# Peptides against a protein of PDB entry 7UQJ, part 12

Target 1, 160 residues: chain A of PDB entry 7UQJ
Amino acid sequence: PELYQNFNITPPRGVLFHGPPGTGKTLMARALAASCSSDERKITFFMRKGADILSKWVGEAERQLRLLFEEAKKHQPSIIFFDEIDGLAPVRSSKQEQIHASIVSTLLALMDGMDNRGQVIVIGATNRPDAVDPALRRPGRFDREFYFPLPDVKARFKIL

## One batch from the design tools (peptide; aimed at target 1 K56 W57 V58, target 1 (a further copy) E62)

Design b1_p10_1_s3 (made by RFdiffusion4, then SolubleMPNN; from b1_p10_1, 7 letters changed)
Fold by OpenDDE base, seed 1:
Structure b1_p10_1_s3 (fold): chain B 160 residues (1-160), chain C 160 residues (1-160), chain D 160 residues (1-160), chain A 10 residues (1-10)
Amino acid sequence: as target 1 above (160 residues)
Amino acid sequence: as target 1 above (160 residues)
Amino acid sequence: as target 1 above (160 residues)
Amino acid sequence: KIPLFRKIEE
């Protein structure tokens, strides 16, 4: 059977892909990136892992985020994919996470600074949506969320 | 490593998805299809399996390919996904595969006949890129290849 | 190529993964396989494609199935994954499919011959559960079925 | 690094 899937999508500024690990969030983000580009419209796909930003660039993470967004803006239309965004933007819990707080604040500012005309989509993927700072999940940021369900755990347990 | 994948997708007239079985090639192609479509641009996704074309349409496979490409052109922007393209277009080894040779020749001609202005992307998925006729892998056809690695087992162990 | 992967799972005798093409059946089978392996229990994962068994081994398919099950038993705990099992075990329709009938009969016998103590799980994936011989779907064979739904298109539209 | 994406140029 021919599966005519008509797909019609307006770019949210930020999309949160959330769901259990290995549900295909990263795969989907890559798929999204690959699909959006037409002959006339080359899309640039930037991929960063939250943990990699924090671990590689201690004290430079904010600068790297700024550079990433500038580069994405320069190469628009573009997609910025943050894999494991919960590693980048943990929930603001204790006074000791000042470094995380500055990174989160920078990401917030960068997402807010994306003009409505900017052809930059930000996709965050997380296994822990509740570990993502709620400030990132507000309108104009990651205001759309897509849940990647586990294929029914009951069915997996029936298979096991 | 920063994976800057510049998806300079000039829509390759054809993209070859290759990698081990169950690495999500078909899922990616579907995800690609789903993501390409904006509100303003409905993309039509055609899916065919190489084995199904050969088995269902013995002696009509060339016609079915032509019809598929015409329908894709009619419903542009469109994606034609050939799952298991190695089943449709085996490497030309022996003189005995005349039926396959005609189908391959038809597919070659159809891919070559896609005008540079055509909003038709062809995606071939295979587990065996070397089993795909090299003529299909030439510039203007499946001139881009995307490797689907096995997901790292370590990442899966963190999921359960 | 036989991909031997190690996994850790309690054996359903046979599980049928069914659903539309590209819903991740093969990916899930691999994921299940990868998730179930603990440090203490290495599982061996055998993967065969139904169409490949029929096409490569005309007249030897029954022997290859027997060898596959013996090898799986030898390397227990193990998973045998039949991708596109409908290609291996079509519904017994007409007298002309004697070759398929013998293969199906062999597969039935092999599944029935798996002692209750055998740590061999058989997973069949199909896009056409109704194209699988009902005899394979009886208790003691593929007696568990798992449906892979299409990811809701609406959910994708909420992402972009 | 296995290139995830390659252009085949003959």
Scores: peptide ipSAE 0.000, ipTM 0.311, DockQ to the pose 0.070
OpenDDE base, seeds 2, 3, 4, 5: peptide ipSAE 0.000, 0.000, 0.000, 0.000; ipTM 0.170, 0.217, 0.265, 0.353; seeds 3, 5 fail the geometry check

Design b1_p10_1_s4 (made by RFdiffusion4, then SolubleMPNN; from b1_p10_1, 8 letters changed)
Fold by OpenDDE base, seed 1:
Structure b1_p10_1_s4 (fold): chain B 160 residues (1-160), chain C 160 residues (1-160), chain D 160 residues (1-160), chain A 10 residues (1-10)
Amino acid sequence: as target 1 above (160 residues)
Amino acid sequence: as target 1 above (160 residues)
Amino acid sequence: as target 1 above (160 residues)
Amino acid sequence: RQPLYRKLEF
């Protein structure tokens, strides 16, 4: 929001950071939050792990997601960072995962319910973008995807 | 090993990276692997998630750990990075977790079986060092611990 | 230095981290400091911004640099991290920058005065390595240079 | 308990 308002770009509702583990996805999300905070306008940064939402909040994961988005909306401008979002919204593959389907549906609804005028950015990070439900990767949700490559070994050799 | 042989210090058998999520533990492990690779001497980097070893290899986790350490030994100099090691080696608290006790025992034996002359470094990363079995944190195992603070400006000044 | 003495490599007196903004240079420096601190051997790190040294200490920047290096020497093993070092040590291009020339001269002398036996590492970070005085990039100063690539420009363009 | 959110004061 301020990131993108300070940038005159329509803020993406969601940004997917994907790439191998340890490519700095979480770092970049924090650095973005930092770079968009001014002395007058501090951005509120919310972090959750996808798997932790499922494991800690069995049966309440939807409620916890709703509360998270409400808190983020109250604390605008804000960033919601979902680390390991593939753990929260796995691809709808098995008949047994009705629980996952409900959580995905709630996250979809929450992302769709974000007014483009809102100063809430959602960042998802994953090591496996193909393990994230494609419905989350559609326009108006995580419609922007950043690949975090492994730092080029050559660049590292020039460095060491 | 080359890190530490290029260093004439007895390489710690294991290094524990601990700190809040998104503090760059995994990035650091990769950066260290790259920093220790030269054009002539590439370090082989092995990555595993603790929880993935348990979930994918129920009943074979010990065998997979043994294979991983053998592969790392074959590909010296090498780094084994266990991301979320608290998922692999939870503290022995409950009477029901015989499986976890066995995996911990295997990891202990593998770390104890590392010859200090070996060019294999083990890095464990956790957000919860107190959730890692204390037996892994003993001298000759993960005997070095690196705290990755949140990039709080204050914690920045203490690391910085 | 402990990084490198713990490493039997002749420690570079200085390491230059360069690459576009938001590539994680500052975090990597911090994470390096963290990754080199053991429970027994905590590395004291020191952070300064190049521009802040100039702006806050107009007429005292040299004294502040000397004090910083003395403090770092007292608190060995230590890392001095200069963020945005191009703000501290701009290339000697304009007739008006006598002040910058003096600060650069002081930094050169301080880096040259580091005994290779000292456990002080200097890390400079810049988005513009070519804006850093070439005298700082010579052997025995910032003699190692680390390129932090942008996470794939293609991915950025798809997101922005 | 890790704070659920942190106001990043930059």
Scores: peptide ipSAE 0.023, ipTM 0.224, DockQ to the pose 0.074
OpenDDE base, seeds 2, 3, 4, 5: peptide ipSAE 0.008, 0.006, 0.010, 0.000; ipTM 0.211, 0.185, 0.315, 0.335; seeds 2, 3 fail the geometry check

Design b1_p10_2 (made by RFdiffusion4)
Pose (drawn by RFdiffusion4):
Structure b1_p10_2 (pose): chain A 160 residues (1-160), chain B 160 residues (1-160), chain C 160 residues (1-160), chain P 10 residues (1-10)
Amino acid sequence: as target 1 above (160 residues)
Amino acid sequence: as target 1 above (160 residues)
Amino acid sequence: as target 1 above (160 residues)
Amino acid sequence: SRVPRHRVLP
C-alpha cells in the first residue's frame, strides 16, 4: 500500500471481460475466485448473475445493489463479479423502462459516487460490451477492459 | 441581500452539472462538500440518490423528498446534491409507472416552494441533460446549467 | 350574467391552458386570482395543484375533491384552478396506480354533475397536454383550450 | 393502513 501511497495513485479496481462466447471469461473469473479462497487472506468473492437483483417491488432492486456494495464495504478484501453485465446494466434509453436506467444510475453512484466504495474489485463479463452503459466504461469504474479473443494457433495448441 | 433587492432579482438556488463521463461533476460536488465543512460558518451538505428515495409503499417516496427539503430548510444554509438526477427525475411519460412522474411533480412543487432567499441550493449532475424533465430545467427550478466539457490542452496540462 | 345570458352562450365547464414550460400559464391564473382580489361573492378563486389533494389514505383525495367542488357550488360564481393537472389526472392504464385512477373517476363524475347554468368554471394548466387522461378532454369537460406558445420578437421586447 | 406499490416487469 505504501507503493501506491508513494505516488497519489489509487489502484485500478475495475475490469470488464469482453470477447466472443467460449473464450474464457467466466473460466478466468472462476480461477480467480478459487485462488482467492486459498491464499489464506480473505478476499471475499461476490457472485452476481445478470439481473439477479430484479424485483417486483419499487426500489428493491436499487436496495439490493446498495446492500451488495455495502456488504462489500463490511469485509474490505471483497470482490464483485457481474456475470453477463449487459443484462444488468444496459445503455440507458428513454424508450425502455425506468427500472433499468434506475439500476444503471445506482450502479454509477455506487462505483464512483460521492462516497468511497472501498477495496472492492468489480469485474464484469460480457459478450456485448457496447450494450454496457458508456458511463460505466471509464476509469474509476471498469478502468480496464480485457479482450478475450478466439485463440490463435499457439493458444489453441496450449488449450488442447 | 440588498444587491439582490436593488435590482429586482432572486439569487439562483439551482444548478445542473452536465457533461461527458469523467469530466469533474462528482469531483466538484465532493470539493464543495468539503468546502461546506471547513469554515467559520457552516453550510450543510445533503447527499441523495434514487435508492434512498424510492419506496415500495404508496406515498413514501414523496414523503422522503419532503422530509429532505424540510430538513434542509431547518439547517438553513444548505446544499442538496442529487447525483444521476435523470434516474431520480426522468422525463414524465404515460408509458411509465406513476411513481416517477409523481417524484418529478413533488420535486417541482418543493423547488417552487423553497425559502426564496438563496438559503437552500439544489445541485444535480445528470451526465445526460435530455433525460431530465424539461420542467425542472427551466429557470426557477434549476436556474444554471454548468457544462463540464472534455478538457482542452491548457486544461489537460493543468489536470496532468 | 345580465348581459351574457341574453344570448344563450354557455360558459365552459373546463378550460385548459397548455404550452411549453416558462410561457406564463401560472402567471395568467395568478393574475386572474389578483382579479379575485375584489369584493366577496364574485369570482371566488381556488388554487390547487396536481399534489396536496392526493394522500396516503383511500378516501381523503376523492372526498377532498368532492368537498372542493361543493365549496365551489356554495359560493355560486366560482373558479377552480388546477395547476399541473397532469399531476392530478394522469393517463389511466395498467401501469397506473389505483388512487389516481379513482381521482380521475371522481373528477369526471363531478364535471358531469355541474349544471348547465354555468357558475363554476374549472381552469387547468399543463405543460404536456397529451399526458392528461383522455376522458376529461371529451365534450362536457375540459374542451376549450388555450395554447401558450413561446414568445415572438415583439412579445419578448414587452417582456424584457 | 398501508398499500404497497408494485413494479411491472417484462

Design b1_p10_2_s1 (made by RFdiffusion4, then SolubleMPNN; from b1_p10_2, 5 letters changed)
Fold by OpenDDE base, seed 1:
Structure b1_p10_2_s1 (fold): chain B 160 residues (1-160), chain C 160 residues (1-160), chain D 160 residues (1-160), chain A 10 residues (1-10)
Amino acid sequence: as target 1 above (160 residues)
Amino acid sequence: as target 1 above (160 residues)
Amino acid sequence: as target 1 above (160 residues)
Amino acid sequence: ERIPLERKLP
């Protein structure tokens, strides 16, 4: 929040960290949370895996998402980090459509319901940005994308 | 290989990276692969997720594991990185026991069959070391464990 | 700058990321750049390796440094990331002293010449903080240091 | 090289 307020930047509601597996997306999210917290102002970091929220019961996944956003709102400033968000909000494919559609719709509603003044940042990490429902990538949701390239093989050879 | 030869260290057959999610386990595995590769000697890096190898068909998961180890052997020096290995080799729980037991037994056999002179290193990453079958954590398998602590919150505060 | 202004912190002119190879220093620098950029305010990220700036000709290395800082100033807000800064600014050792001393003196002058209000952050990454000239580690230069620990040393010994 | 950190969705 303050980071974005200082830059006169509207705090993005959602940030998508995408890139090949093991490019440090999750490490970065934790690092950002750590770096933005101070002794006076601790950022609360909530982490969930997309696949862990997918219960057999659509209604339980929805409830878990709602509770997560409510808890994040109670503990502002906060970061919600969805690791492997492609597991939670897969692109709508015909055969599993209803269960995933409900979870995606709930996440969309929760992101849309985040007051722009709320001190809650949502970070989604994925290895498969094309497997994330495009509806989540629209303005006011995960509207900022960060590509985590493979640490370029050439650049790392000289650190060691 | 040369890294281990130069240290007069017997190359571990398997290394378990464990720690909280987003502590950089996968990044470290890639970084180690990159660092051990030279212009003269490139390390081939194979990455699989535990859950992605779990097919509905036990025989297909076994075949995929065998093929992976054969490919790694053909492309020596190589690293096989199992991300979320707790998904591939869960602790034997009663209701899914037979399917998981076969995959675990195949992975055990493949790790035991790795000649110590082979330039194949297996890295397993997990957030739940207690959810990995203890049989994988025995000598000659994942006999080396690495705790990836949360990047200490205090150190990163100064970057901002 | 504004991040530091909001915390009532004097913006560090330079931040030293130090720690063993592959601890994510470069990744962190890129991600800080990414996180601080917005749609309205893109951060320009300049990356150079210390060894790549070291030409056989001292005057060319100095020129490259000056040009880099001028470009960073033109493209504010900007981050200059020196990967392997120990290659650019080695501790003064007798036999290479004159060539390295000129480059170090130029970098010192450029860092000292950064107006505290300039939106240019310099990040140096090194595996060898003791190989970086202590003059660069003084207040107003790389006055903030970040240790990127090995994922705990006991953990790394078991990869090997 | 300028590495674009943000790719805006088109």
Scores: peptide ipSAE 0.000, ipTM 0.367, DockQ to the pose 0.078
OpenDDE base, seeds 2, 3, 4, 5: peptide ipSAE 0.000, 0.000, 0.000, 0.000; ipTM 0.185, 0.217, 0.319, 0.234; seed 4 fails the geometry check

Design b1_p10_2_s2 (made by RFdiffusion4, then SolubleMPNN; from b1_p10_2, 3 letters changed)
Fold by OpenDDE base, seed 2:
Structure b1_p10_2_s2 (fold): chain B 160 residues (1-160), chain C 160 residues (1-160), chain D 160 residues (1-160), chain A 10 residues (1-10)
Amino acid sequence: as target 1 above (160 residues)
Amino acid sequence: as target 1 above (160 residues)
Amino acid sequence: as target 1 above (160 residues)
Amino acid sequence: ERIPRERVLP
């Protein structure tokens, strides 16, 4: 209840943080996790990177995703943060496509399998919302998107 | 054209972001990627970590680097960001030295093989520019360096 | 001497950065490294992630930790930064528990084996200080803790 | 500080 109220999220909605890379998506996802954590109600934060999920064997990556969701469910209220979730997007090479397709299908099934009564929020961060499988961006999955704008162009010209 | 204008980079120059770790190199590389991305001209951002490249088998790490550069070329205009590129630096152990030497040589060859007409920018981020192979810091490779200064010492004393 | 003065740390104390994820722990650890690095006295910064340490085979993860500490000792003054050190915390599954226990024991032994005369600072960053093995938080290890508060709650309500 | 824009997908 309170976790979803704090996010204004109707369960089991995933939140997609997208925007210019380094706009603080990871920073914000992390900040939100502890901001919604009080002394009275600790929220368990789980972090994974899309690339780190893919670096494992398909069956082990799927297993680790299942274990992650099971652990998140056991430690409710919880947040699962997938940083660089576009790293789970199908890479256009055939053998890697099958691996990515399998991992993405596992993630879809895990998000769809979330009981609406679960206090698990899934946050995905990406620089490339269009590189995220459209199936992940459907209602009941990553159905809320937050755009992280760049800090003003003026700060950029001080470094360039 | 526009990508390189936005970076003030003459192709195929790699940019080395160096400075105190967490001075926002990854943040900035990422911010630059999306700052140079307009609604009309989306820039594809590829991110890899030096350590993640090394965690793969030598031949697979080389193959994944080649695939990364091919994919970046296919998705032009694009940015390849190597975070912690000093993680590709030779670790002083003999078997790892050969692995690092092979990966670095592959990266050198890939950067040298970039057509001047390509709209691929390579950004390397490191905390240790001296731990980056000097061959990577030559003209036509990581030949521009941006130093990321620490935010003022005064912010440090508020936490210490 | 100066490195430990700059941190107000008595050697060999590890520093635990904890706080809401993305409060800039990695940013600060990195900032501290180069803030304490002058042109006259370069500090070598080593970064590892807890999850990346675990993704290796147990014996190789232990070996890589030993090599990391040896390299940090060789490149004194140095900082070893463990990002997401809670990723080294025992995951409640039996086979992973043994792996985590072995890696944590290796890290404990390496921190305990630091000569008080060494100019190696160890910084651990976590979102979950309670998920860090209590043995790591003992005197002579991660015995200083810095809390990274969220930027004001008011900024949060503008996004939620 | 620029606030992220929320978009709810239908």
Scores: peptide ipSAE 0.012, ipTM 0.181, DockQ to the pose 0.034
OpenDDE base, seeds 1, 3, 4, 5: peptide ipSAE 0.010, 0.013, 0.000, 0.000; ipTM 0.377, 0.224, 0.318, 0.235; seeds 1, 3, 4 fail the geometry check

Design b1_p10_2_s3 (made by RFdiffusion4, then SolubleMPNN; from b1_p10_2, 4 letters changed)
Fold by OpenDDE base, seed 1:
Structure b1_p10_2_s3 (fold): chain B 160 residues (1-160), chain C 160 residues (1-160), chain D 160 residues (1-160), chain A 10 residues (1-10)
Amino acid sequence: as target 1 above (160 residues)
Amino acid sequence: as target 1 above (160 residues)
Amino acid sequence: as target 1 above (160 residues)
Amino acid sequence: ERIPLERVLP
């Protein structure tokens, strides 16, 4: 939490972690949740995978997203972490595209409906930022993007 | 490989990283690959997802596994990282179970066929170690296990 | 940075990452730097090793630290990452202890001289937190600490 | 599997 205050940066509603597989996106999100909890103020961490959202009937997936955001709001301060958020991208089948479009539309509406003062942060992680619907990357949604590069080979020799 | 030699540790043929989603399993595998690479001795890192192996025809999936192990042998020292290796577990349909059984059987044979002196390390990552075929967890295969705990929350408060 | 504002947390001047070698300290620091960069606002990441600071003449090491902090201030928002900061700890030789004491004293003064509103974060990583001068661990300096545990011992036996 | 709401307890 302290990094953002020093930078006088308005907290995003949504943060996109992107980069190659295994660059620590999900670990970072969990680390953020852990590091913002105190003994006095615990952050509630919610996790969903993009593919797990799609495996539900359209109406049930939509309902589960709404319930997730309501529960996150109830348990403020909270983080909603969407792992593999690119899994919400339309699959090439027309019927699946309609299902994906409905779920993405619901996520857009839920992100837009978050109060700017709400203690709910949404983190999306993807290996394929180009597969994430551009509508999710607009201001007020996942408007901040974090590239997790492959650990540059020269720079890692001193961690281990 | 140098890490194993420096510690006088016999290199495992297979290593299973298991733990909750986002505990840094894939990141650790990449970190190890990067840290064992020197300017003189670069480690080649191969990555596959369990589900991506299954999306191929049985014979093609088997061929792709063989080619992967041959390429890893050709580019020694190398790491083969199987992300979501639990994705090779039989799905509930009998036809899929036969497909999975054939692919798992091929992986077993390839792991058994690795020379102990080969500079090829296999890392499997899973969120569900109980969904990994017990045959993969036997000596000479994924015989060493890594539990990636959730980052202990007390220890991460100071990054953020 | 936004997580800190939402939680009304005052940003630390310094963060100490500590834990055994290979626990991902440097990776986390780089991921945080990448994670705070947007397309509009790139964070500048500075990296130094403790031992590389000591390899310079005392006056030159002190000058290089000053220049580093000045450059970080010029390129705000920025992160200064000291890898192996325990390398600034006095080595058992009296002459080296004096050299280390001067460099550590300079680092203390530079950390104390950072404006609380400055967009410069200092991250120190060490494998030996007990070798880090206690003066660096006081409020207003490395006042926040992260323990990077070894992935549980059962969980390390499969990489190495 | 519902990844349980892990309270990331400090």
Scores: peptide ipSAE 0.000, ipTM 0.364, DockQ to the pose 0.057
OpenDDE base, seeds 2, 3, 4, 5: peptide ipSAE 0.000, 0.000, 0.000, 0.000; ipTM 0.194, 0.339, 0.314, 0.236; seed 4 fails the geometry check

Design b1_p10_2_s4 (made by RFdiffusion4, then SolubleMPNN; from b1_p10_2, 4 letters changed)
Fold by OpenDDE base, seed 2:
Structure b1_p10_2_s4 (fold): chain B 160 residues (1-160), chain C 160 residues (1-160), chain D 160 residues (1-160), chain A 10 residues (1-10)
Amino acid sequence: as target 1 above (160 residues)
Amino acid sequence: as target 1 above (160 residues)
Amino acid sequence: as target 1 above (160 residues)
Amino acid sequence: PRIPLERVLP
């Protein structure tokens, strides 16, 4: 309950951060994790990169996803942040499509299998929301999307 | 005309941002895009990563590059930013060399096929300018190079 | 001597920067390189990404590592920064395990072959220190580890 | 400045 109150979000299972690269999606996901962690209630922040998941064999990638979700459940409240989740986008090779379809299917099943009472938020970050499988963007999965616009020039010249 | 006036640059078809990683090449490319977009004239900013282009089958990578340039032309004024364009560097495997040579050849043809009147700027960012095919660095392509030096220590301690 | 005095570190051959992604590991490595370079004594900063090393064929990856260490020795004082060195982590495919084992073995040999009088520091950055081969974390290799914590929310909101 | 997170409604 409080994790979702801190996010001012009705408990989405998944939130998709999308926007141009370096708009701070990863930075925001971590800032949110840190803002929601008090001294009394530390949020465990898990991070995986989409490309790192695909670089593993299908069965090992699936196993690692399952283990990640189990660990996140064990360490509630927790955030699973998938950076570059579009790196889990199907490379249109028949062999990589099957691999990808299996990994995506596993991720879908893991998100669907999350108890709505769970204090696990999944954040996916992408520069290409249209490269994310539409099945991941359905209700109960990544059903909330946040667009990260380019910071205005004044904001950027403060970082430079 | 105005896009190039805003950049204070004689219309290069391509600009190569090079320098050590995390020198803000990607950040600068986006800051430039945002600085040149007024409320009246929004610049469409396209971004691709070199490694993402190579991860696709040759024919699909070429098709995606063509589509990107068509979309950029359709949404003028626009910037196409290739981050880590050295990720389009030939991996010296004969099969990947052919794939890479084809993708680079397609990119060359797309840059050469840009009408000089087009309001499409191509920015390539690399940490390894010498890993970028010299053909891309010729006049009418990435014919301007901007070196991104390491920010001074004082500048970095302001970001930390 | 002075390079190590500037780092206030007994000369480690290797330093492992580990911590959540975007904690500034790469930025810090470069800030350190810039802080240790005076006008009189420029430190040459070399950077490689773990994934870029693996994308090369085994024998070429090994050759490129050797050349990198030779160049770093030639341009002393120097820093070799391996970003995402966990990208040199074994993908558990038998063929990629052999490739990885060979590349890691070459890196181990290069680190072991560094003269302790050499002004070459090797910095490895990873988000997954446990994915780094334990052999790399032994004395005389990456024998010092620096954890990069997530900046507190206040620090992040200053960057946003 | 707070990056305005625009909620893109589906």
Scores: peptide ipSAE 0.000, ipTM 0.194, DockQ to the pose 0.052
OpenDDE base, seeds 1, 3, 4, 5: peptide ipSAE 0.000, 0.000, 0.000, 0.000; ipTM 0.361, 0.188, 0.309, 0.364; seeds 1, 3, 5 fail the geometry check

